Peptides against a protein of PDB entry 3MAZ. Designs and how they scored, part 27

Target 1, 99 residues: chain A of PDB entry 3MAZ
Amino acid sequence: VLNPMPACFYTVSRKEATEMLQKNPSLGNMILRPGSDSRNYSITIRQEIDIPRIKHYKVMSVGQNYTIELEKPVTLPNLFSVIDYFVKETRGNLRPFIC
Target 2, 99 residues: chain A of PDB entry 3MAZ as posed
Amino acid sequence: VLNPMPACFYTVSRKEATEMLQKNPSLGNMILRPGSDSRNYSITIRQEIDIPRIKHYKVMSVGQNYTIELEKPVTLPNLFSVIDYFVKETRGNLRPFIA

## One batch from the design tools (peptide; made by RFdiffusion4, then SolubleMPNN)

Design b2_p14_2_s1 (from b2_p14_2, 7 letters changed)
Fold by OpenDDE base, seed 4:
Structure b2_p14_2_s1 (fold): chain B 99 residues (1-99), chain A 14 residues (1-14)
Amino acid sequence: as target 1 above (99 residues)
Amino acid sequence: SLLDTPINSTPSIE
């Protein structure tokens, strides 16, 4: 049985993800999307702390886990945990984009 | 805390 993907996962490009977040900020500010190839993914966020800022993060598939490319890499067991990490790390500032 | 300040050059399907 195929496991489901996080609700904020969309098969979109970096540009499309940015446009989605800018157009409907009330729906959330974080999108999970496919990487260029292989089983890797990318996270695109739009945070409004002082001014709107768009950032992208690599989520690399390593074995059966996923590693978020940060100064201090964080490895998690699944994509749901990856999304949860972003939410908790920002104390709720980031929320999955639900369209 | 908050995530890293520098943006990462992420791969895209396009």
Scores: peptide ipSAE 0.073, ipTM 0.732, DockQ to the pose 0.193; fails the geometry check
Fold by OpenDDE base, seed 5:
Structure b2_p14_2_s1 (fold): chain B 99 residues (1-99), chain A 14 residues (1-14)
Amino acid sequence: as target 1 above (99 residues)
Amino acid sequence: SLLDTPINSTPSIE
């Protein structure tokens, strides 16, 4: 049973995701995209704290959960929770890209 | 930051 994907999920490459975020920053600054390895994903963000910075995070499927590859890994039950984590952790600085 | 990663380039579909 597969639930719907988060609204900011797009079947795009790293390059395409970067371009999307750069072209339309008003639509959001976070994209979830397919990983190159089976059921894994990547998150691309564009933050403008000091200067615009593009970062990519690895989201690994582990059992029935997902682990964000951070210095201190975070494991969450689903992809919606992953998106929520990024939003809450940055106190709203990150917002899902919706076009 | 808790969002710091050691690698800024993850595998993705090209």
Scores: peptide ipSAE 0.063, ipTM 0.713, DockQ to the pose 0.167; fails the geometry check
Fold by OpenDDE base, seed 3:
Structure b2_p14_2_s1 (fold): chain B 99 residues (1-99), chain A 14 residues (1-14)
Amino acid sequence: as target 1 above (99 residues)
Amino acid sequence: SLLDTPINSTPSIE
């Protein structure tokens, strides 16, 4: 089966995503979730480089692409590429949450 | 982190 959304996508709130990552860190540390009343999305991560840190990134739908809101915005063709970017940019530190 | 910090984070309703 070819799913239209990445495996780490869950229809959860910011709070729920944070709780999921904190409760089961062994399952991954990155969740993709829906944005508020829009075609946009958010990425919630929980990195443990020095201490546990929760961060939320906005993924905006722009035309047929998606833009991650960073100091230097990154535009990608689909949500799968967005997840791939987070994994590669952190050299594997971030991994999609799979439950 | 090897990622830039988010310039526009998702607003919290809580």
Scores: peptide ipSAE 0.152, ipTM 0.741, DockQ to the pose 0.224; fails the geometry check
Fold by OpenDDE base, seed 2:
Structure b2_p14_2_s1 (fold): chain B 99 residues (1-99), chain A 14 residues (1-14)
Amino acid sequence: as target 1 above (99 residues)
Amino acid sequence: SLLDTPINSTPSIE
């Protein structure tokens, strides 16, 4: 039995994720997608604090946890926690893209 | 955003 994936997970490319966020900003601004390597993922966000900015973060599967590639890496127990981290860290500015 | 703070800067992978 596999655990469900976060609602903002889509099997899309970096380019597609960017386009999704740009075309439908009202649906959210954060997408979780497959990474370049198996068992790894990427987070694509589109923030509009000053100007629209697209950023991509690598989420590496490490053992039974996931590590967000940041200057100071953050390790979390599951992908839901990863999404939660982005939401909380930005005080709600980032919201999972739900279409 | 707080993701860009010095304590936890977020380098975007290109």
Scores: peptide ipSAE 0.053, ipTM 0.735, DockQ to the pose 0.451

Design b2_p14_2_s2 (from b2_p14_2, 7 letters changed)
Fold by OpenDDE base, seed 2:
Structure b2_p14_2_s2 (fold): chain B 99 residues (1-99), chain A 14 residues (1-14)
Amino acid sequence: as target 1 above (99 residues)
Amino acid sequence: SLLDTPINSTPSLE
């Protein structure tokens, strides 16, 4: 039995994720996708605070947790928490892409 | 921005 993945998880490439966010901004602006290595992931976001900006974050599996690669790394217990972090940190500016 | 910038670009999964 496997735990479900966050709703904004898609098995897409960096390019595809970017296109998804650009084409359907009303559906959300954050996508979780596979990283370059197994068990690792990437978060692609498209914020429009001043101008549209696409950013990609590495989410590395560390033991039983996940670490978001930031200047000041943030370690969380699961991918749902990772998504929650992005939502809360941006005070709702980021919303999971749901199609 | 409201979120820190990533220290490194994520690898592309083409």
Scores: peptide ipSAE 0.073, ipTM 0.706, DockQ to the pose 0.212; fails the geometry check
Fold by OpenDDE base, seed 4:
Structure b2_p14_2_s2 (fold): chain B 99 residues (1-99), chain A 14 residues (1-14)
Amino acid sequence: as target 1 above (99 residues)
Amino acid sequence: SLLDTPINSTPSLE
């Protein structure tokens, strides 16, 4: 049985993701998207703490888990947990983009 | 809390 993807997953490019977040910030500020030619993914975020900042994170598929490429890597069991991590780590500042 | 910074640029969908 194929598991569903997080609601903020879209088959878009880095550029498209950035434009989506900038155009409709009220819909959320975090997008999960496909990585290049692999089972990996990328997360694009737009945080407005002092000024709007766009950042991109690599989410690498490792075995049956996923590792977020940070200075101190974080490994999680599934993509839903990855999204949850971003939400919790920012205490709700980041919210999945729901279009 | 502020999210940690990425170590590398994420790949783009080709």
Scores: peptide ipSAE 0.099, ipTM 0.727, DockQ to the pose 0.219; fails the geometry check
Fold by OpenDDE base, seed 1:
Structure b2_p14_2_s2 (fold): chain B 99 residues (1-99), chain A 14 residues (1-14)
Amino acid sequence: as target 1 above (99 residues)
Amino acid sequence: SLLDTPINSTPSLE
């Protein structure tokens, strides 16, 4: 029994993720994608608080958990929680890209 | 932004 990947997960490169977010900002502004390592991921976001800003976050697999590489690292039990964290932390500003 | 600044560049899938 395996849970599906978060809805905003796409097997895309950093560049493609950026392009997706830029092309259809109304569909969301956060994408989860594969990292350089098979067990790691990256999150690409495009926030438009003042001007459009693209940022990339490393999500490192640590044991059975995932750690978001932030100044103050955050460890969560699964990728769904990772997405949830980004949504809640930004009070809904970040929304998973649904295409 | 309400999010912390990322640490290190994220790896890119090529």
Scores: peptide ipSAE 0.059, ipTM 0.696, DockQ to the pose 0.206
Fold by OpenDDE base, seed 3:
Structure b2_p14_2_s2 (fold): chain B 99 residues (1-99), chain A 14 residues (1-14)
Amino acid sequence: as target 1 above (99 residues)
Amino acid sequence: SLLDTPINSTPSLE
């Protein structure tokens, strides 16, 4: 029933996403996953700038767009743009997890 | 990180 989704989208829990990123860091460090009983999503990342750090971001469905919950919220037209934002904002440090 | 810190993150582990 779902329309085409970004390649790094997986129907996994927060715990499973964390384990996936830790087990195979060479495959990427960013996963998009479903939110809790809603049209919302979450982004789980694992950055290794100084030490490994796991963070989770909320991506809220607002009308026909999506808003990333940050100090300064960012609204984008689709989930592909959301993934693109994370890649560009980190200058390539974040890469979608592909397995 | 060049990315802002998240707010209203999921409160519990799944």
Scores: peptide ipSAE 0.108, ipTM 0.712, DockQ to the pose 0.221

Design b2_p14_2_s3 (from b2_p14_2, 7 letters changed)
Fold by OpenDDE base, seed 4:
Order: C-alpha cells, then structure tokens, then sequence
Structure b2_p14_2_s3 (fold): chain B 99 residues (1-99), chain A 14 residues (1-14)
C-alpha cells in the first residue's frame, strides 16, 4: 500500500514525461514517475538555464528510504523529501510539475 | 547545471 504521493508524481513513461515538460513548461519542470522495476522511481527534469536540457535520475527504494543515484548518492526518508532535495539543491530552479 | 555542486554531481541515466 502506497502512502500519498508528491503532487508531481504521474504514472507516465519517460517519453510521456518529457513531452509533458516540453509542452507546458510554465507548469513546472520536474516529474516523478514509476521506475521500470519494483518500488523504484525516476525523476525527469527539464532545466532551462542556457538551453533546455532533459535529464533523468533513478530514485531507488532502499529499505525504508530512497536513494537518488548521483555520483555521490543522496539518501532520504521519503519521496516528498526527494522532491524537496531537487528544489533546494537547485535553489528553486526546479519546480514540481503541477497540472 | 545547478544540480552539479562541489558535493554532488548529477549523472543522467540513459
């Protein structure tokens, strides 16, 4: 049984997430979506600092926590914290996509 | 990108 999910969670594919972000950039630039396996997730972002750049990150379920796959991995207690991390780390550049 | 800091780099999955 899943707890409530972050507002930017959508049951969409990588392709669909990319299209959503490209189509309506004013609604946000970060989507959380199901991973391809088990209780894992992926984050798709569309940063537009210089030019639009799409990136995808793995968010791996590890025990009761979640680990963002980065060069130096970051482990957080829940998916809300994962979203918060992306927002704060980019000083607000990333914002959850809200339809 | 802004996700790339002295503490963390952010490799995108392919």
Amino acid sequence: as target 1 above (99 residues)
Amino acid sequence: SLLDTPINSTPSIS
Scores: peptide ipSAE 0.049, ipTM 0.718, DockQ to the pose 0.467
Fold by OpenDDE base, seed 1:
Structure b2_p14_2_s3 (fold): chain B 99 residues (1-99), chain A 14 residues (1-14)
Amino acid sequence: as target 1 above (99 residues)
Amino acid sequence: SLLDTPINSTPSIS
């Protein structure tokens, strides 16, 4: 049985997500969390390309799809694809936080 | 393109 949500999804606040990533960077650096509105989400990442940088992205529900708010918005069919997008586009630099 | 890299930064809501 597969989970209905990505493994890196946690019902945490922006602050909690940041703390999770900072405390255990070896477990991953990307978390999907609930947005302020129903069916909307946010992604918190902690990249260490040069120095640790925390960033947040909006993932808006659009019909049956999801749109990542980026310079050039990207629409994907499900949240699993959203996570995959971040992993792929960063060539593995971003990895889902698994605890 | 790479996300949030020195040569290709992505806007954040923070």
Scores: peptide ipSAE 0.034, ipTM 0.651, DockQ to the pose 0.421; fails the geometry check
Fold by OpenDDE base, seed 5:
Structure b2_p14_2_s3 (fold): chain B 99 residues (1-99), chain A 14 residues (1-14)
Amino acid sequence: as target 1 above (99 residues)
Amino acid sequence: SLLDTPINSTPSIS
C-alpha cells in the first residue's frame, strides 16, 4: 500500500500538464507528475509574474529524500515538502493545481 | 520569484 501523494499529483505527461494549467489557471498553477519510467518526478508550473511562463523542474528520488534539480539543488524529505518549497519560494504565487 | 534567481535557476526540462 502506497502513502498518499500530494493533491496536485496527476499521472499526466508534460504536454498534458501544460494544457491543464493553461486551460484552467483558476484551479492552480503547479502540477506534480511522474518521471519517465522511474522513481523520479517532474514539476510543471505556469507562473504569472510579468507574463505567463511554463517551466518544468526535475525532482529526483535520492535515497529516502527528493532533490529538486536546481542550479543549487534542494533536498527535501518527501513530496509534500517539495510542493511546500515551491509555494513558499514564490510567496504563494504558485499554488497546487486542484481539479 | 526566488525560483528565478541564479542560485535557484534550472533549465526547463523537456
Scores: peptide ipSAE 0.041, ipTM 0.693, DockQ to the pose 0.446
Fold by OpenDDE base, seed 3:
Structure b2_p14_2_s3 (fold): chain B 99 residues (1-99), chain A 14 residues (1-14)
Amino acid sequence: as target 1 above (99 residues)
Amino acid sequence: SLLDTPINSTPSIS
């Protein structure tokens, strides 16, 4: 069966996502969740490069694509590509949270 | 660092 959404997508709030990542860091450190507006999403990450850091990124639906709100915005064709971008860009430091 | 990337320095959304 083809999953229409990335495996790390959960219908959770910002607070819940943070708690999930803190409770089970071995399961991954990146969650995709609903944004404040329909068709928009947010990425919550918990990196431990030096100390644990929680960050949230806005993923905006723009036409047929998605734009990650960064200093230099990145536009990708689908949410799977968005997750892949975070994994590749950090060379594997970020991993989708799977439970 | 191998972990230095644009997203690592990007601030969280409000």
Scores: peptide ipSAE 0.091, ipTM 0.739, DockQ to the pose 0.736; fails the geometry check

Design b2_p14_2_s4 (from b2_p14_2, 7 letters changed)
Fold by OpenDDE base, seed 4:
Structure b2_p14_2_s4 (fold): chain B 99 residues (1-99), chain A 14 residues (1-14)
Amino acid sequence: as target 1 above (99 residues)
Amino acid sequence: SLLDTPINSTPSFE
């Protein structure tokens, strides 16, 4: 039995994720997607502060944890915590894309 | 902060 994945996880490419966020911004602005043939993932966001900005972040699997590739890396115990971090760090500006 | 960091070169699902 596989552990459940965050609701905003989709098996899509970088391009597809960007298109999803642009097409339906009311459904959320953050997507978790798989990395290339590895245990790593990527986060694609469409943050709208002044103007819409698309950004991508690497989420590296390290042992039993995950490290978000930031200027100051953040290590968390699971993918749910990763999503939670993005939400809280932006004070709710980022919300998981729920289709 | 609001996660204002440079865009990372992330691998796409292929």
Scores: peptide ipSAE 0.093, ipTM 0.738, DockQ to the pose 0.159
Fold by OpenDDE base, seed 3:
Structure b2_p14_2_s4 (fold): chain B 99 residues (1-99), chain A 14 residues (1-14)
Amino acid sequence: as target 1 above (99 residues)
Amino acid sequence: SLLDTPINSTPSFE
């Protein structure tokens, strides 16, 4: 049975997500969380390339799809594809936080 | 790409 939400989805605030990623970086560095409204989400990442850097991205529902707000927006059919995009685009540097 | 873009201030509940 598949869950309707990706495994890295947590009902947490921006602050809580940041703390989760900082406390247990070995468990992953990417969290999906609720946005301010009912149908939008946010992605919080913690990359350690040169120094630890926290970034946030908006994932907006558009019709039946989701658009990642980037300089060049990317539209995908579901939230699982959104997570997959972040993983593949970074060649595995980003990994979903699994706790 | 490593998604090196400016931080997008994301809305979240608090």
Scores: peptide ipSAE 0.067, ipTM 0.735, DockQ to the pose 0.186
Fold by OpenDDE base, seed 2:
Structure b2_p14_2_s4 (fold): chain B 99 residues (1-99), chain A 14 residues (1-14)
Amino acid sequence: as target 1 above (99 residues)
Amino acid sequence: SLLDTPINSTPSFE
């Protein structure tokens, strides 16, 4: 089944995303959510490398691509690739939150 | 990790 949006996309606020990740860490630790602009998004993660840490990232729409705002920006063709990047870059430490 | 960056000022969903 192919969806127009990644499975870890939820129309939730920063706070709600944080609470979701904290409540059910076994379901994943990464959420994609709407940004301030309809074409922009945000990623909220909860990593447990040493201690639980919550972080947020901007995913900005640039033309037909998306740029993850990092110290060294990463531009990808679609949101699925964005999620894949987070998973691969962390060698599987980050997993999309699926409920 | 390249993702070990500071938390940005991501706006909340309205």
Scores: peptide ipSAE 0.051, ipTM 0.699, DockQ to the pose 0.160
Fold by OpenDDE base, seed 1:
Structure b2_p14_2_s4 (fold): chain B 99 residues (1-99), chain A 14 residues (1-14)
Amino acid sequence: as target 1 above (99 residues)
Amino acid sequence: SLLDTPINSTPSFE
């Protein structure tokens, strides 16, 4: 069965993604969404370590890989690895939003 | 560690 995109990918705007995460936090706190162009993406997260905080990250298509724009950029082979990175880096604090 | 990048700098699908 083809699964070209991660389960937490939704064709939504920044505003819609934020509203989805705020409305149903029990379903996850991370969404992958389209960027300004067809080959780039954005990650929207809602962490509640101390207080609820919304953050957005750029995921840029570079050749056949993807680079997450961070203070120290991270390059990965596919979008599934990008999601996995966010989960592992936060030791499970971030979980893909499954609706 | 926590991930960090400018909060409102990402492109958005509108």
Scores: peptide ipSAE 0.072, ipTM 0.723, DockQ to the pose 0.169

Design b2_p14_3_s1 (from b2_p14_3, 7 letters changed)
Fold by OpenDDE base, seed 3:
Structure b2_p14_3_s1 (fold): chain B 99 residues (1-99), chain A 14 residues (1-14)
Amino acid sequence: as target 1 above (99 residues)
Amino acid sequence: EDEEINRKQLLGPL
């Protein structure tokens, strides 16, 4: 039995994720997607703090946890916590893309 | 994959 994935997870490429966020910014600005390696993921965001900016982050599976690849890495127990971190750290500026 | 990855601190509305 597979655990459910976060609502903003889509099996899309980097390009597709970018297009999704650009076309429908009202639906959210954050997508979780498969990484290049098994059990790793990437997050694509589109923030409009000053101008629209597309950025991509790497989320690495490390043992039973996940590490957000930042200059100061953040390790969390599951992907739901990863999404929560992005939301809380940006004080709600980032919101999961719900299609 | 060979994609540009951001590692900078996340930005809020502040």
Scores: peptide ipSAE 0.396, ipTM 0.838, DockQ to the pose 0.158
Fold by OpenDDE base, seed 2:
Structure b2_p14_3_s1 (fold): chain B 99 residues (1-99), chain A 14 residues (1-14)
Amino acid sequence: as target 1 above (99 residues)
Amino acid sequence: EDEEINRKQLLGPL
């Protein structure tokens, strides 16, 4: 079976994603979820660098690619690459939430 | 209704 979505994708709300990350931090600290519009997504993270901090990022579908809405936007070819970017950019601090 | 979205660079351990 071909899975077109990253393993950390869940059809959950912002609130639900936050609760998931808080309840089981050992399973990961990054969730991909549906955005407000179709074909757009949001990423919720729970980083514990100093204190636990919940942050949300916007991933916009642009043509056949995806753009992470940062001050300096990052465009990638697929959602798997988006997740990989979050992992690599944080040098492994962020890990996909696998439940 | 818009949710608060973070746009700052991602933070790593370094």
Scores: peptide ipSAE 0.393, ipTM 0.836, DockQ to the pose 0.158
Fold by OpenDDE base, seed 4:
Structure b2_p14_3_s1 (fold): chain B 99 residues (1-99), chain A 14 residues (1-14)
Amino acid sequence: as target 1 above (99 residues)
Amino acid sequence: EDEEINRKQLLGPL
């Protein structure tokens, strides 16, 4: 049984996440999904700043926290905070995909 | 297997 997860979490593959975002862009442009390694996750986004761009990020479980694998890593206490970071850092450009 | 990932810092709109 999983603890509560962010609303944009789906048990989908990289390919499936990409297809979801492409098919229904009005529902949001950010998906949280399982990573290939245990207790790790990936974020898939579809930004349309100039042209549609699909990007994937690693979210690594580190102790009791999560680290977004960026050039300058960002460590946060839970997955909700991870989603919040993506939203706030992009000033709302990224929005969780709500199906 | 590892996925190819983006590591660039997130950029917000101006």
Scores: peptide ipSAE 0.408, ipTM 0.824, DockQ to the pose 0.105
Fold by OpenDDE base, seed 1:
Structure b2_p14_3_s1 (fold): chain B 99 residues (1-99), chain A 14 residues (1-14)
Amino acid sequence: as target 1 above (99 residues)
Amino acid sequence: EDEEINRKQLLGPL
C-alpha cells in the first residue's frame, strides 16, 4: 500500500519539470519528481529573486527518513516534511506547484 | 541517469 504523495509530486523528467515551471509560474515554483533511483527523489525549483533561475536538489531515501542533499544536509521523516522545509526555509518564496 | 544538483543552502527573500 502506497501512502499519499505531496500535491507537488509529478512523475516527470527534469526537462518536463523545468517546462512546467516556466510555462505556469503562477501555479507555484517547486516540483517533486522521481530521482535517478526508485526510492530517491529530486526537487526542481524556479526562483525569480534577481533573475529566473532553475535549480535541482537531491532528496535521498535513508532508512525511513529522507535527507536533502545540501552542504549542510537536512534529514526529515517524510516527503511532506521535505516540502514544508523548502517552503519555510525560503520564507514562502518557494510554493508547491499545483495544477 | 546522473543529474547536476545544487547543494547550496536555500535562498529566501531575506
Scores: peptide ipSAE 0.392, ipTM 0.835, DockQ to the pose 0.145

Design b2_p14_3_s2 (from b2_p14_3, 8 letters changed)
Fold by OpenDDE base, seed 4:
Structure b2_p14_3_s2 (fold): chain B 99 residues (1-99), chain A 14 residues (1-14)
Amino acid sequence: as target 1 above (99 residues)
Amino acid sequence: MDEEINRKQILGPL
């Protein structure tokens, strides 16, 4: 069975996502969640490079692609690629939250 | 008021 959405996608709020990541860090440190506007999404991460840091990123639906809203935006063909980007960019430091 | 969004480059361990 192929999931239409990445495994780390949950229909949760920003606060709820933060709590999930804090409660069970061994399950992963990255959650994809619905954005507040239309067909957009948000990524919540909890990195522990030096100290625990919660950060939220915006993923915008642009045409048939998705753009990670960074100072230098990154456009990717699907949400799976978005998750892959976060994993690869951090050399595996970020891992999708799987419960 | 809108919640804070991070736009900085995603940090890796190295």
Scores: peptide ipSAE 0.430, ipTM 0.837, DockQ to the pose 0.156
Fold by OpenDDE base, seed 1:
Structure b2_p14_3_s2 (fold): chain B 99 residues (1-99), chain A 14 residues (1-14)
Amino acid sequence: as target 1 above (99 residues)
Amino acid sequence: MDEEINRKQILGPL
């Protein structure tokens, strides 16, 4: 039985995610999507701090947890916590893409 | 073909 996924999860490619964020920035600027492996994920963001920038992050499934692949890795218990981390770390600059 | 992945800390408004 699969648990519900975060609202910003979409079964889209890297290119499609980029296009979604560019086309409708008012709907949010963060998308969770399938990674290269079955139980891994990627996060695509579009931030407009100085100029619009698209960035991609890797979220690895490790046991029953998830690790955000950063220079200083962050491990969290579920994908909802992963999304929350991105929001909190940017003090609300990042918002999940809805619709 | 490998895709570019960012590993730097996530930037906030500060």
Scores: peptide ipSAE 0.435, ipTM 0.838, DockQ to the pose 0.157
Fold by OpenDDE base, seed 5:
Structure b2_p14_3_s2 (fold): chain B 99 residues (1-99), chain A 14 residues (1-14)
Amino acid sequence: as target 1 above (99 residues)
Amino acid sequence: MDEEINRKQILGPL
């Protein structure tokens, strides 16, 4: 069994996540999904700053924390904090997809 | 192989 997950978590593939974000952009632009490896995750976003851009990020489980795989990695205590980070860093431009 | 993953900083509107 899983502990409670962020509201934007869906057990979907990369392709499905992309389609979800494209189909209903008004519902949000960020999805958390399972990674290909156990206990790892991916985040798919669709930002429309200049043009619509789909991007995917890797979130690695490291001990009891999670690391966002960036050029400058960011380690956070839980997946809720990971979502919060994406929201805060973009000053609200990224919003969790709530279907 | 792993799919393309973005590693650049997360951009805001500023």
Scores: peptide ipSAE 0.427, ipTM 0.838, DockQ to the pose 0.159
Fold by OpenDDE base, seed 3:
Structure b2_p14_3_s2 (fold): chain B 99 residues (1-99), chain A 14 residues (1-14)
Amino acid sequence: as target 1 above (99 residues)
Amino acid sequence: MDEEINRKQILGPL
């Protein structure tokens, strides 16, 4: 049985994710989506700290874990933890997009 | 060709 994916996971392109976040910012500002390679993912966010800013991050499957591709990489045990990391690091500024 | 990817730390409102 396939484990559930985070609620903010959608099988959408980068462009579609951007459009979703721009259209309904009240529903959240973070989307998890398929990456270019199998078992890899991307995260698209839309933060409005000063002005609206769209950013994209890579989440790479490494063994049984996932690594957020940052200058200082962060490795976590599952995708739920990845989403949690984004939420906690921003003290709730980032919220999963739920439609 | 390649899309821009952010690698900087994730910023909060602080």
Scores: peptide ipSAE 0.438, ipTM 0.838, DockQ to the pose 0.158

